# Peptides against a protein of PDB entry 8OXM, part 160

Target 1, 371 residues: chain A of PDB entry 8OXM
Amino acid sequence: FKAEFRLAGGVNLPKIIDCVGSDGKERRQLVKGRDDLRQDAVMQQVFQMCNTLLQRNTETRKRKLTICTYKVVPLSQRSGVLEWCTGTVPIGEFLVNNEDGAHKRYRPNDFSAFQCQKKMMEVQKKSFEEKYEVFMDVCQNFQPVFRYFCMEKFLDPAIWFEKRLAYTRSVATSSIVGYILGLGDRHVQNILINEQSAELVHIDLGVAFEQGKILPTPETVPFRLTRDIVDGMGITGVEGVFRRCCEKTMEVMRNSQETLLTIVEVLLYDPLFDWTMNPLKALYLQQRPEDETELHPTLNADDQECKRNLSDIDQSFNKVAERVLMRLQEKLKGVEEGTVLSVGGQVNLLIQQAIDPKNLSRLFPGWKAWV

## One batch from the design tools (peptide; made by RFdiffusion4, then SolubleMPNN)

Design b2_p18_2_s4 (from b2_p18_2 with K4A K6R A8T E17A)
Fold by OpenDDE base, seed 1:
Structure b2_p18_2_s4 (fold): chain B 371 residues (1-371), chain A 18 residues (1-18)
Amino acid sequence: as target 1 above (371 residues)
Amino acid sequence: LTPAQRATVAKLEEILAE
């Protein structure tokens, strides 16, 4: 290990370290403390399996449909090492950096990211109608700019076109697989974009199996398909390449139902894999910037042995696992709201749900649904 | 864990404690 480290930012202060491997190669690694990387490691294994299924199908293989994966090595329940995603940037950093973000550069007369967040936080406890009206006002005064990512990085028109297609395919694949696995909406800092491939890398996979629906502000979208995500696809938006890649991904997932159910069943019953949402995790994921100062982790929550009878804990866990498996089976059968849909019908419903400003306006303001 | 892996884990725990 080199003696120098860099902070990657965030509450847990992850450390970027450089190490020399036994092969003599220097590798940059992210070391996280106070974070359980086991869920990330498990989800990367599931993504690798999905990639194997996508590579076996001729149509998805020809379209190069894949989810980008990274190496995760969990060390303990509170520590681990990740492969540093070199040549990636968080989409949130590119879009809404306070100094040089794309919104500020290309739309200097629009609302600032802070003004948008403030307006949406002011209505957080209000009606859905008031949230929708303020969200529409925010959207009108905060126009999408993510098209400029590919334009800045890829100056050759032919390369630019290919990279925009790679981006669109990556969004489609990750959206459908993310829906099947119940990843829900993704914070803009937890979606990285590769500056060379234009492919997305999803990090911090702490919300899976629709556990985002049991947050204090429940998720209302099947995946993140916000206006900037769509703007990166270019003038066709969700139509054409994106829709077709979603349909072909969904077709492979539905045709692989037995394999996916078996894998997820093994993972849900793994005693080392805590995928369940707990109140502390829910608070952390939906913390207000104002609440960061007062939550000193009073680690002195006594071990009140909640002698919840081992039987009641086990029965509650099994019922949640069974519900997750049933919902996964429904998704893989194309059952939406009690109706069996075709692949095209299911994909269309999911796209419409993901882009609906009524659904987006109901999301937690901290996740920035206007970006 | 091999002895080499344990030594790597211990060094990573030290780096996290700093």
Scores: peptide ipSAE 0.022, ipTM 0.501, DockQ to the pose 0.030
Fold by OpenDDE base, seed 4:
Structure b2_p18_2_s4 (fold): chain B 371 residues (1-371), chain A 18 residues (1-18)
Amino acid sequence: as target 1 above (371 residues)
Amino acid sequence: LTPAQRATVAKLEEILAE
């Protein structure tokens, strides 16, 4: 290990360290304290399995449909090492950095990110109608700019076009895999973009199996498909490449139902894998200061002195696990709202739900649904 | 964990505590 470390930012002050491996190669690592990386590690294993399924299918293999993974080594229940995603930037940092964000650079007369946040916070406890009206006002005065990411990074037109396709494919694969696993909406700081590949890396996987729906402000979208996410796809938006890649990913997931169910069942009943939402974690996820570029620590439930009898915990846990498995089976059968849909019908419903301003306006303001 | 892996973990825990 080198004697010097860098801070990655955030209250938990994760340390970026350089180390020399036994192979003589220098590697940068993120050492994270006060956070349970077990959920991240488990989700990376599930993503690797999904990638294996996608590589076996000719149509998804030809499209290079993959969810980006990183190496996670849990050290304890509250610490671990992450592979540092060198050459990545949080999409939130690129878009809404206070000093030099893309919105400020390309749209200097629009509302500031802070003004948008403030307006949505003021209506957080208001009706859905009031939230929708203010969200539409914010959206009108905060226009998408994420198209400029690829334009800034890729000056050659042919490279630019290929990278925009790589981005669109990455969004499609991560959206469908994320929906199947119930990752829900993703905070803008928890989505990294690779500056060389234009592929997304999802980090801090502390909300899975639709546990975002039981937050104090429940999630209303199947995945993050906000206006900037769509703008990065270029003029076709969600049509053409994105839709087709979602459909091809969903076909592979549905055709792999037994494998996916078996693996998720093993994970849900693993006593070492706490995926359930607890009240402290829920409060932490939705009470953070909005300007903190921080990875959400998984608060271990051990600090809850709620002496619920082990038997009552186990029975409540088993009922939640059963409901998650049933809902996963429904998704993999194409059952949405009690109706069996085709792959195209299911993907269409999910896209419509994800882009609906009424759904987006109901999200927790701290997750910046207008970005 | 191998002895080398345990020593690596311990050193990473020290780095986190600093």
Scores: peptide ipSAE 0.022, ipTM 0.504, DockQ to the pose 0.030; fails the geometry check
Fold by OpenDDE base, seed 2:
Structure b2_p18_2_s4 (fold): chain B 371 residues (1-371), chain A 18 residues (1-18)
Amino acid sequence: as target 1 above (371 residues)
Amino acid sequence: LTPAQRATVAKLEEILAE
């Protein structure tokens, strides 16, 4: 390792370190402290398995439908090394960086990202109706600009078109697989975009199996399909390429039901894989900026030695695991709200749920549903 | 963890503590 490190911005102050391999190549690594990276490592393995299923199917292989993966090396319960995704940027950094964000550059007369966040924080404890009205006002005065990502990065029209297709396919594949796995916490800092491929890299996979629904502010969308995410697809939006790629991904997932259930069952009962939401993690994920000053979350993994009888913990865990498996089986059968849907019907429902401003307005303000 | 991995972890923990 080099003696010099760079701080990556964030609450946990992850450190970017450079290391020289035995091959003499310099490699950047992100070292996260105070985070259990085992969940990220397991979810990367699940994504690799999903990629294998997608490569076996002719229709998904022809479309090059894949989820971008990165290497994770968990070192302890509180530390690990991530392969630094060189040439990626958080979509939030591109869109809503303080002075140089695409919204400020292309829409200088719109509300600032700070004004939008403030307005949504002011209504955070209010009714769903008040949240919806303020969200609609925010959306009216904060118009999408993510189309400019591909336009800035890919000046050649033919390359631009190919990269916009790669982006759209990446969003579709990650959205459907993320929905099947119940991936949550898809805020704008947890989604990276590759500046060369235009593909998305999903990071911080600590909210899976619909555990986002048990947060103090429940997650109300199946995946991130916000206005900027859609704007990056170009003028067709969710229609055409995106929808067809979602349908073909969903078809492969549904046809792989037995394999996916078996994999998830093994993972849910792995005693080394803590996927359950805990109150400290829930508080951390939905912490207010005003509360940032006092709670240094020493996520003392040791304080989980609350002497709950091992038997009661095990029974409660097993019931949650069974419920997760049942819900996964329903999704893979196309059962939504007690109705069996076709692949097209299910994908349509998920798209409608993800773009519904009523669902988006109910999300935690830190998720930035207006972006 | 191998002894080499433990030494790498300890060095990373030092880097994280700074």
Scores: peptide ipSAE 0.021, ipTM 0.487, DockQ to the pose 0.034; fails the geometry check
Fold by OpenDDE base, seed 3:
Structure b2_p18_2_s4 (fold): chain B 371 residues (1-371), chain A 18 residues (1-18)
Amino acid sequence: as target 1 above (371 residues)
Amino acid sequence: LTPAQRATVAKLEEILAE
């Protein structure tokens, strides 16, 4: 290890360290304190398995369909090491970074990111109808600009085209695999884009197995397919390449049902893998910007001795795990709302659900569904 | 964990405590 470290910023003060491996290569690592990285590590292993399945299939291999993974080494329940994702930027930083964001640069007369957020926070406790109307007003006055990412980074037209294609494939693969695994909390800071490959890196995998649906504001979309995400695909949008890549990914997932069920079953019953949503985690994920100041959780280690009767916890856990497995089996059979769909029908339903402004308007304002 | 892995973990825990 080098003697010097850098702070990455943020409340938990993660430390960027440089280390020399046994191979003599220098590697940057992000050391996180106060975060349980076990869920991230487990989900990365599942993504690696999905990538193995995608590489075995000729149609998905030909399309280079893969989920970008990073190395995670959990050290304790409150610490771990991440591979530092060098050459990546959060999509939110590119799009809505104060006055330098792409929305401000390319659409200076649109609403500011702050104005959009304020308008959606004002209606957060209102009816779905009022949320929808305000969301439509926000969307009308905040037009997508993510097409400019590839245009800024890739000046050669042939390179630009290939990178936009790589982006579209990455969105498709991560969207379908994310749906199968029930990956939630896909806000604009939890999705990085690689500035060299144009591929997405999904971080903070703490909401999985549809646990986003039991949040105080439930998640209403299967994956992030917002207007900027679509704009990054260019003129074809969700049609053509994106749809075909989703269908081919879904086909591989459905054809791998037994393998995926077996893996997820082992993970759900692993006593070291806490995937269940708890009230404190739910509060943290949907915290208001105004409430950020007071919740220093001095979670003293001692209050985990709520000796809830082991029998009632175990029965509740087993019922939730069984429900997750049943829902995973339904997805892998193409069962949606009690109807068996073809791969194309299922993918079409998921795309329609993800782009529906009624679903998007119901999301927590911190998810930034207008971006 | 190997002795080398334990030493690495201990050093990372020190870095987190600083």
Scores: peptide ipSAE 0.020, ipTM 0.508, DockQ to the pose 0.029; fails the geometry check

Design b2_p18_3_s1 (from b2_p18_3, 11 letters changed)
Fold by OpenDDE base, seed 3:
Formats: structure tokens, sequence, C-alpha cells
Structure b2_p18_3_s1 (fold): chain B 371 residues (1-371), chain A 18 residues (1-18)
């Protein structure tokens, strides 16, 4: 370990430490305090399994369809070491950095990221109709720029083309795997892009098994497929490579139903794996900047949960776990809204749901659905 | 099986967390 550490910002003041491995390589590590990294560790194992399934299939192997994984070492219930993804940047930092973000550089006459956020926060408590109107105004005055990521990083045209394909494949694989697992909280800071590979790295896996649907502002999209995400794919957008990679990933997931169900069942009934949404976590994820003042964790919340009859909590938990398994089985059968769909039909429905401005306008403003 | 490998990895993780 190097004697020096950097503080990453935020309430928990995570420490970035540099470690020299036995291989002589320097590795940056994020030491999170108070965060439960067990969920991230478990979800990385599930992603590794999905990658194994994708490598066994000839069509997905030829396309190099993988979800990027990182090493998580949980040290306690509230601490762990995350292998920091060196050479990655949050897509939000590239796109909407206040000083030099790509939107400001390439679209200087558009609304600022702050103006967009302010407009959407003003309508947060309003009707869906008012949210939709303001979202459409924001989208009209905040045009996508993520195509410039690959153009800035990869000057050689042949390399640029291959990296744009790698990006598109990474979005497709992570979108379908994320949908099957019910991965939520896909805001622009929880998605990193590798500056060398153009592949995405999904972090902060604390919202899974569709628990984003029970947030105070429910999640209304199956994955992040916003205008900038699509713009990074180039002129074909969601058509061609992206759609085909989604279909091939979905085929592998559906054909692996028994394996996926067995694994998720083992995870859901793990007493050490807290995947359920709790009110404090929900409040933290959707905290308003104005509400920062009064959340002193009053110590008294721990004592009242202990007195609910263990039997009623366990029965309620088991019923939620059963519903999650049933919904996972439906997804893997192609059952959407009571209708059995083909792989192409299911993927098409998911793409349409993810790009629908009515769904996007209903998301929590902190998710930044206009980016 | 992959399920057995994950069950084993989960047991090993439980043992490391004790």
Amino acid sequence: as target 1 above (371 residues)
Amino acid sequence: SLAEEMAKAKLEMREKLR
C-alpha cells in the first residue's frame, strides 16, 4: 500500500488507495466505508456467470458479448475494497461536467446541464403531462453529443469504427443482462466507460431484482437507453448492431433459464445478501439537494425493526422472493404483460420502453433521463 | 454444474465473512 490516499467526495468519504501487487502493477482501489459492497460482489459473480454462458454460445462469442466486471472484496457488512476501474470515466463526467463537459463544448447554445436539471426538478411533483412537456422542451434544447467520445479518443478511422462497435455491443449485453436481473439506478455516474476499450462498466449494483420499481419515484425503463447512449452507437442508433446483439444476448439468457433461476433462487434466500429495498436506502437514492439538512441518522431506527415478529418478516420476505423468481421466469420465457413474445418481439418491446419519452419523463430528475 | 460452483463460491464467501 502507498502511504498516500485520496478522498473521493460524498457523505461516506471513500478513500482511494494505490496498491502495488505481487506482479509489480499499481492498482487503484476504492475503500468504501458504510456502503454494503456485498451486493456488488454478488452481482459481479452473476455477471461472470452470464459471461460464461455468453462465451459458450458461438454467436455471442463471435460478437465478443461480455459484461465488464470488477473485483470486489467485501471486508465487513459496511466496508469493502473495490478494484477501481483504471482508465474509466463516468459517462456523466464526460457529458455533463460543469466546466468542460461534451455538451458545453459541442453544444454551447443548448441549455446547460444545470438548467435542464432545474427545469425537471421544478416539475418533479407535477402531473405526468406537465413532466412530459418540460422533458420534451429540455430534450429539444439539449441535443446528444456522446458520438464525440469515440471521435476524441480514437483518431484512426478503422480503430474508431471497431471501438464504436465494442461500445454498441457493451451497451447491448449490459442492457439485456441488466433487464433480466432487474438492475436499476442506472444514472450517468453509475455507468463508466473505458477510455481504451470503449466498453461500459456498471457500478453500484445496489438496486436489483426490479427494486427500482418500488422507489418513491418508480423506475419506468428496463435499462438506460437515453439519447446520448444511443448517439454513441453512431448513425444506425438502436438499429442493426445493437438490436442484433440484444437479441443474441436474450437468446442465450432464455436458453439458460434453469441455470439462471437456480442461481437467483440461491441468492434471494441468502440471509447475507440484502437485495430488498428499505426506506432509508430509497431516501438516500432519491434524496433531493434541498433535503440534505436534516438526515441525522437518529440511532433509534435500529430498535423498532427488531420487535416485528420474525415470522411475519420472514413470510413477507419469502413472498417477495417468490414474486421475484416468478417475474424472472416470465422474462426468461418472454412473457411481457401476460403475452408470450419471441426474442425479437421481447427485445423490440424493451427498446421501445427504454426510449419512450413518456417513460423517461417520469424518472427521478437525478437519473438525468435527458442525457 | 454452474449452480454447484456458485453454491460453493457462496459457501466460501460465507466462511470468509464469519
Scores: peptide ipSAE 0.012, ipTM 0.483, DockQ to the pose 0.024
Fold by OpenDDE base, seed 5:
Structure b2_p18_3_s1 (fold): chain B 371 residues (1-371), chain A 18 residues (1-18)
Amino acid sequence: as target 1 above (371 residues)
Amino acid sequence: SLAEEMAKAKLEMREKLR
């Protein structure tokens, strides 16, 4: 192991360590402390399955639609080594790094990332109307710059165009697969971009099956399709390539309903896969930056053994699992808000929900909906 | 089947976590 480490972004400050294998190959490893990597490992298997479905379909195979996966090696319940995707960076590090972020470099007269965050934290407990007004002010004074990622990394125009297309396809595939699985907590530190492929790598997969909707500040978007995410697609934005790739991904998911339901059912009833949102996890995910100091998780899980009879816990779990399966079945049938939609209609609704500034303004400020 | 591959991958993961 090299003595040098880098911090990856996020609350747990995971350490990126470089190691030389017995084969003489240098490998980057992400050491996450305190995270249950079992959830990530299970979700990576679900993504591999989704990739298998996408490769079987001629239209999605021709478009090279894949969700990027990484190897998870759980070391313990509290520690694991992620095979860190060598040559990936968090989109948040590229966009909003305090010293040399793309927003500061390309838009030096805009609000700083800190000013934007401060303004949104000040209205966190305010009305939805006040949140919307402040979010619109922040967005006006914080213009997208993510187009410059591909321009900086890919100097050849033909390579640049192909990489921008790879990025757009990766956003589309991960957005639709993420929606079907109900993947939440898609903040800018949980989404990496590969500096060689321009594809996205989603990490920290512990908020799944729409459990983001039961957070203290509920998630209001189906996936991350913020202004910088859209800016990376180029002039057409969400139209053309992105929309078509979403539709083709959704078509494969809907046509694979039985397979997806069977696998998710086996996951939901697995006693080793804790997918349920607990109050401590909810507090941890939506901690204020100011509260980072005191919540050492010395809250032993022991004390709030409220003597809920084992029977009532099990009945409550089964009812939540059944609701998750029913909602998954609805998504795979194209049932949205009690109406059956076509693939194009469903994808259109999801895009509109994801880009709606009213939905974006209601998100937890730590999600950074203005980026 | 894909379900059998997933069940096998889950079993292999459970064995590695033991």
Scores: peptide ipSAE 0.012, ipTM 0.484, DockQ to the pose 0.025
Fold by OpenDDE base, seed 1:
Structure b2_p18_3_s1 (fold): chain B 371 residues (1-371), chain A 18 residues (1-18)
Amino acid sequence: as target 1 above (371 residues)
Amino acid sequence: SLAEEMAKAKLEMREKLR
């Protein structure tokens, strides 16, 4: 290991360390402190299995539909090493970096990212109507710019077109698989884009199995399909390539129901895999600047009293696991709102839910649904 | 709703961990 480290930014200040392998190659690693990387490791295994299913199907294989995966080595319940996604940038860093973000560069007369966040934070406790009105004002004065990512990185028009298609396919695959696994909305810093492939890498997979619906501000979208995410697809937006890739991914997922249920069942009952949203994690994920002062975790809760209530905790856990499995089975059958939908009908509903400004306006402002 | 029941199960887990 080199003695030098870099901060990757973000609230947890993850450390990027350079290590030299026994092969003499330098490798970047991200060391997260205080995060349980076991969730990320497990979700990477699930993504690898989904990729195997997608490669077995001729239609998804021809379209090169895959979820980008990374190596995760959990070291403890509160530490781990992940292979840094070399040649990737967080979409949030590209879009809304304070110094040189694409919104500031291409739309200098629009609201700043800070002004947008402030406006949405001011209405956070207000009605859905007030949130919607302010969200629409923010959106009108903060126009999407993510199209410029591919234009900046890929100067050749044929390469640019191919990479925009690769991006669109990556968004489609990750959106549908993310929906099936209940990843929900994703913070803009937790979606990386590869500067060479234009494919997305999802990191920090601590919210899965619809646990985002039980946050203090519940998620209202099946996946992140915000205006900038759509703008990166180009002029056709969600129509054409994106929709078709979603449908083909959903078709493979639905046709693999038994396999996916078996995998998720094993994971949900794995005592080493804590997928449940704990209160401290929920507060951390939706922390307000005003809430920073009170969260001194007094670590002194005595381990002894936890043993007696295990049976009731286990029963509540089992009921939550069963409900997650039932909801997964419904998704894989195309059951939405009590109705069985075709693949095209289900995908259409999910797209409409994800792009609905009413749903987006209700999201936690810290996750920047206007980006 | 599933979300309300999951939230309730977690509140009960919080109360049992206090």
Scores: peptide ipSAE 0.006, ipTM 0.391, DockQ to the pose 0.068
Fold by OpenDDE base, seed 4:
Structure b2_p18_3_s1 (fold): chain B 371 residues (1-371), chain A 18 residues (1-18)
Amino acid sequence: as target 1 above (371 residues)
Amino acid sequence: SLAEEMAKAKLEMREKLR
């Protein structure tokens, strides 16, 4: 290991460490503290399996539909080492980092990212109608700029076009796989973009199996398809390539129902894989800046042994696991709101839900649904 | 099967964490 480290930013202050392998190659490692990387490691394995399914199908293989994966080595319940994705940047860093973010550079007269966040936080406890009105005002004064990512990185028009297609395919694959696995909305810092491939890398997979729906501010979208995510696809937006890639990914997922159910069942009943949402994790994920002062570091996660009888805990866990499996089976059958949809109908519904400003306005303001 | 590959990968991961 080199003696020097860099901070990657974010609340947990992950450390980037350079290490020399036994092969003499330098590799960057991200040392994450205070996070359980076991869930990330497990979800990366599920993504590899989804990639295997996508590679077996001729239509998805021809389109090179893959979810990007990274190596995770969990060390403890609160520490681990991740492969640092060299040549990646968080989309949030590109879009809204300080004074140099793409929104500030391309839209200097728009609201600042801070002004947008403040406006949405002020209405966080208000009605859905008030949230929607303020969200629409924010959106009018904070116009999408993510199209400029590919334009800045790829100067050759033919390369630019191919990279924009690679981005669009990556969003489609990750959106549908993410929906099937119930990843929900993703914080803008937890989506990396590769500066060479224009493909997305999803990190910090601590919310899965629709556990985002039981947060204090429940998720209202099936995946992140915000205005900047759509803007990166270019002028066609969600139409054409994105829609077709979603449909082809969904076809493979639905045709792999038995395999996916078996995989997820083995995950849900793994006693070493804590996928359930707990109150402390929920508070951490949706912590308000005002509440930062009271979290004394001494809350040992061990002391909330709610002494509910072991039998009632096991029965409650099994009922939640069964409900997750039933909902996964419904998704893989195309059952949405009690109706069986075609692949095209299901994908259309999911896209409409994900881009609906009414759904976006109801999201937790900390996740920046206007970006 | 993919499930067996996953079960093996989990076992290997558990062994590396012991």
Scores: peptide ipSAE 0.010, ipTM 0.472, DockQ to the pose 0.025

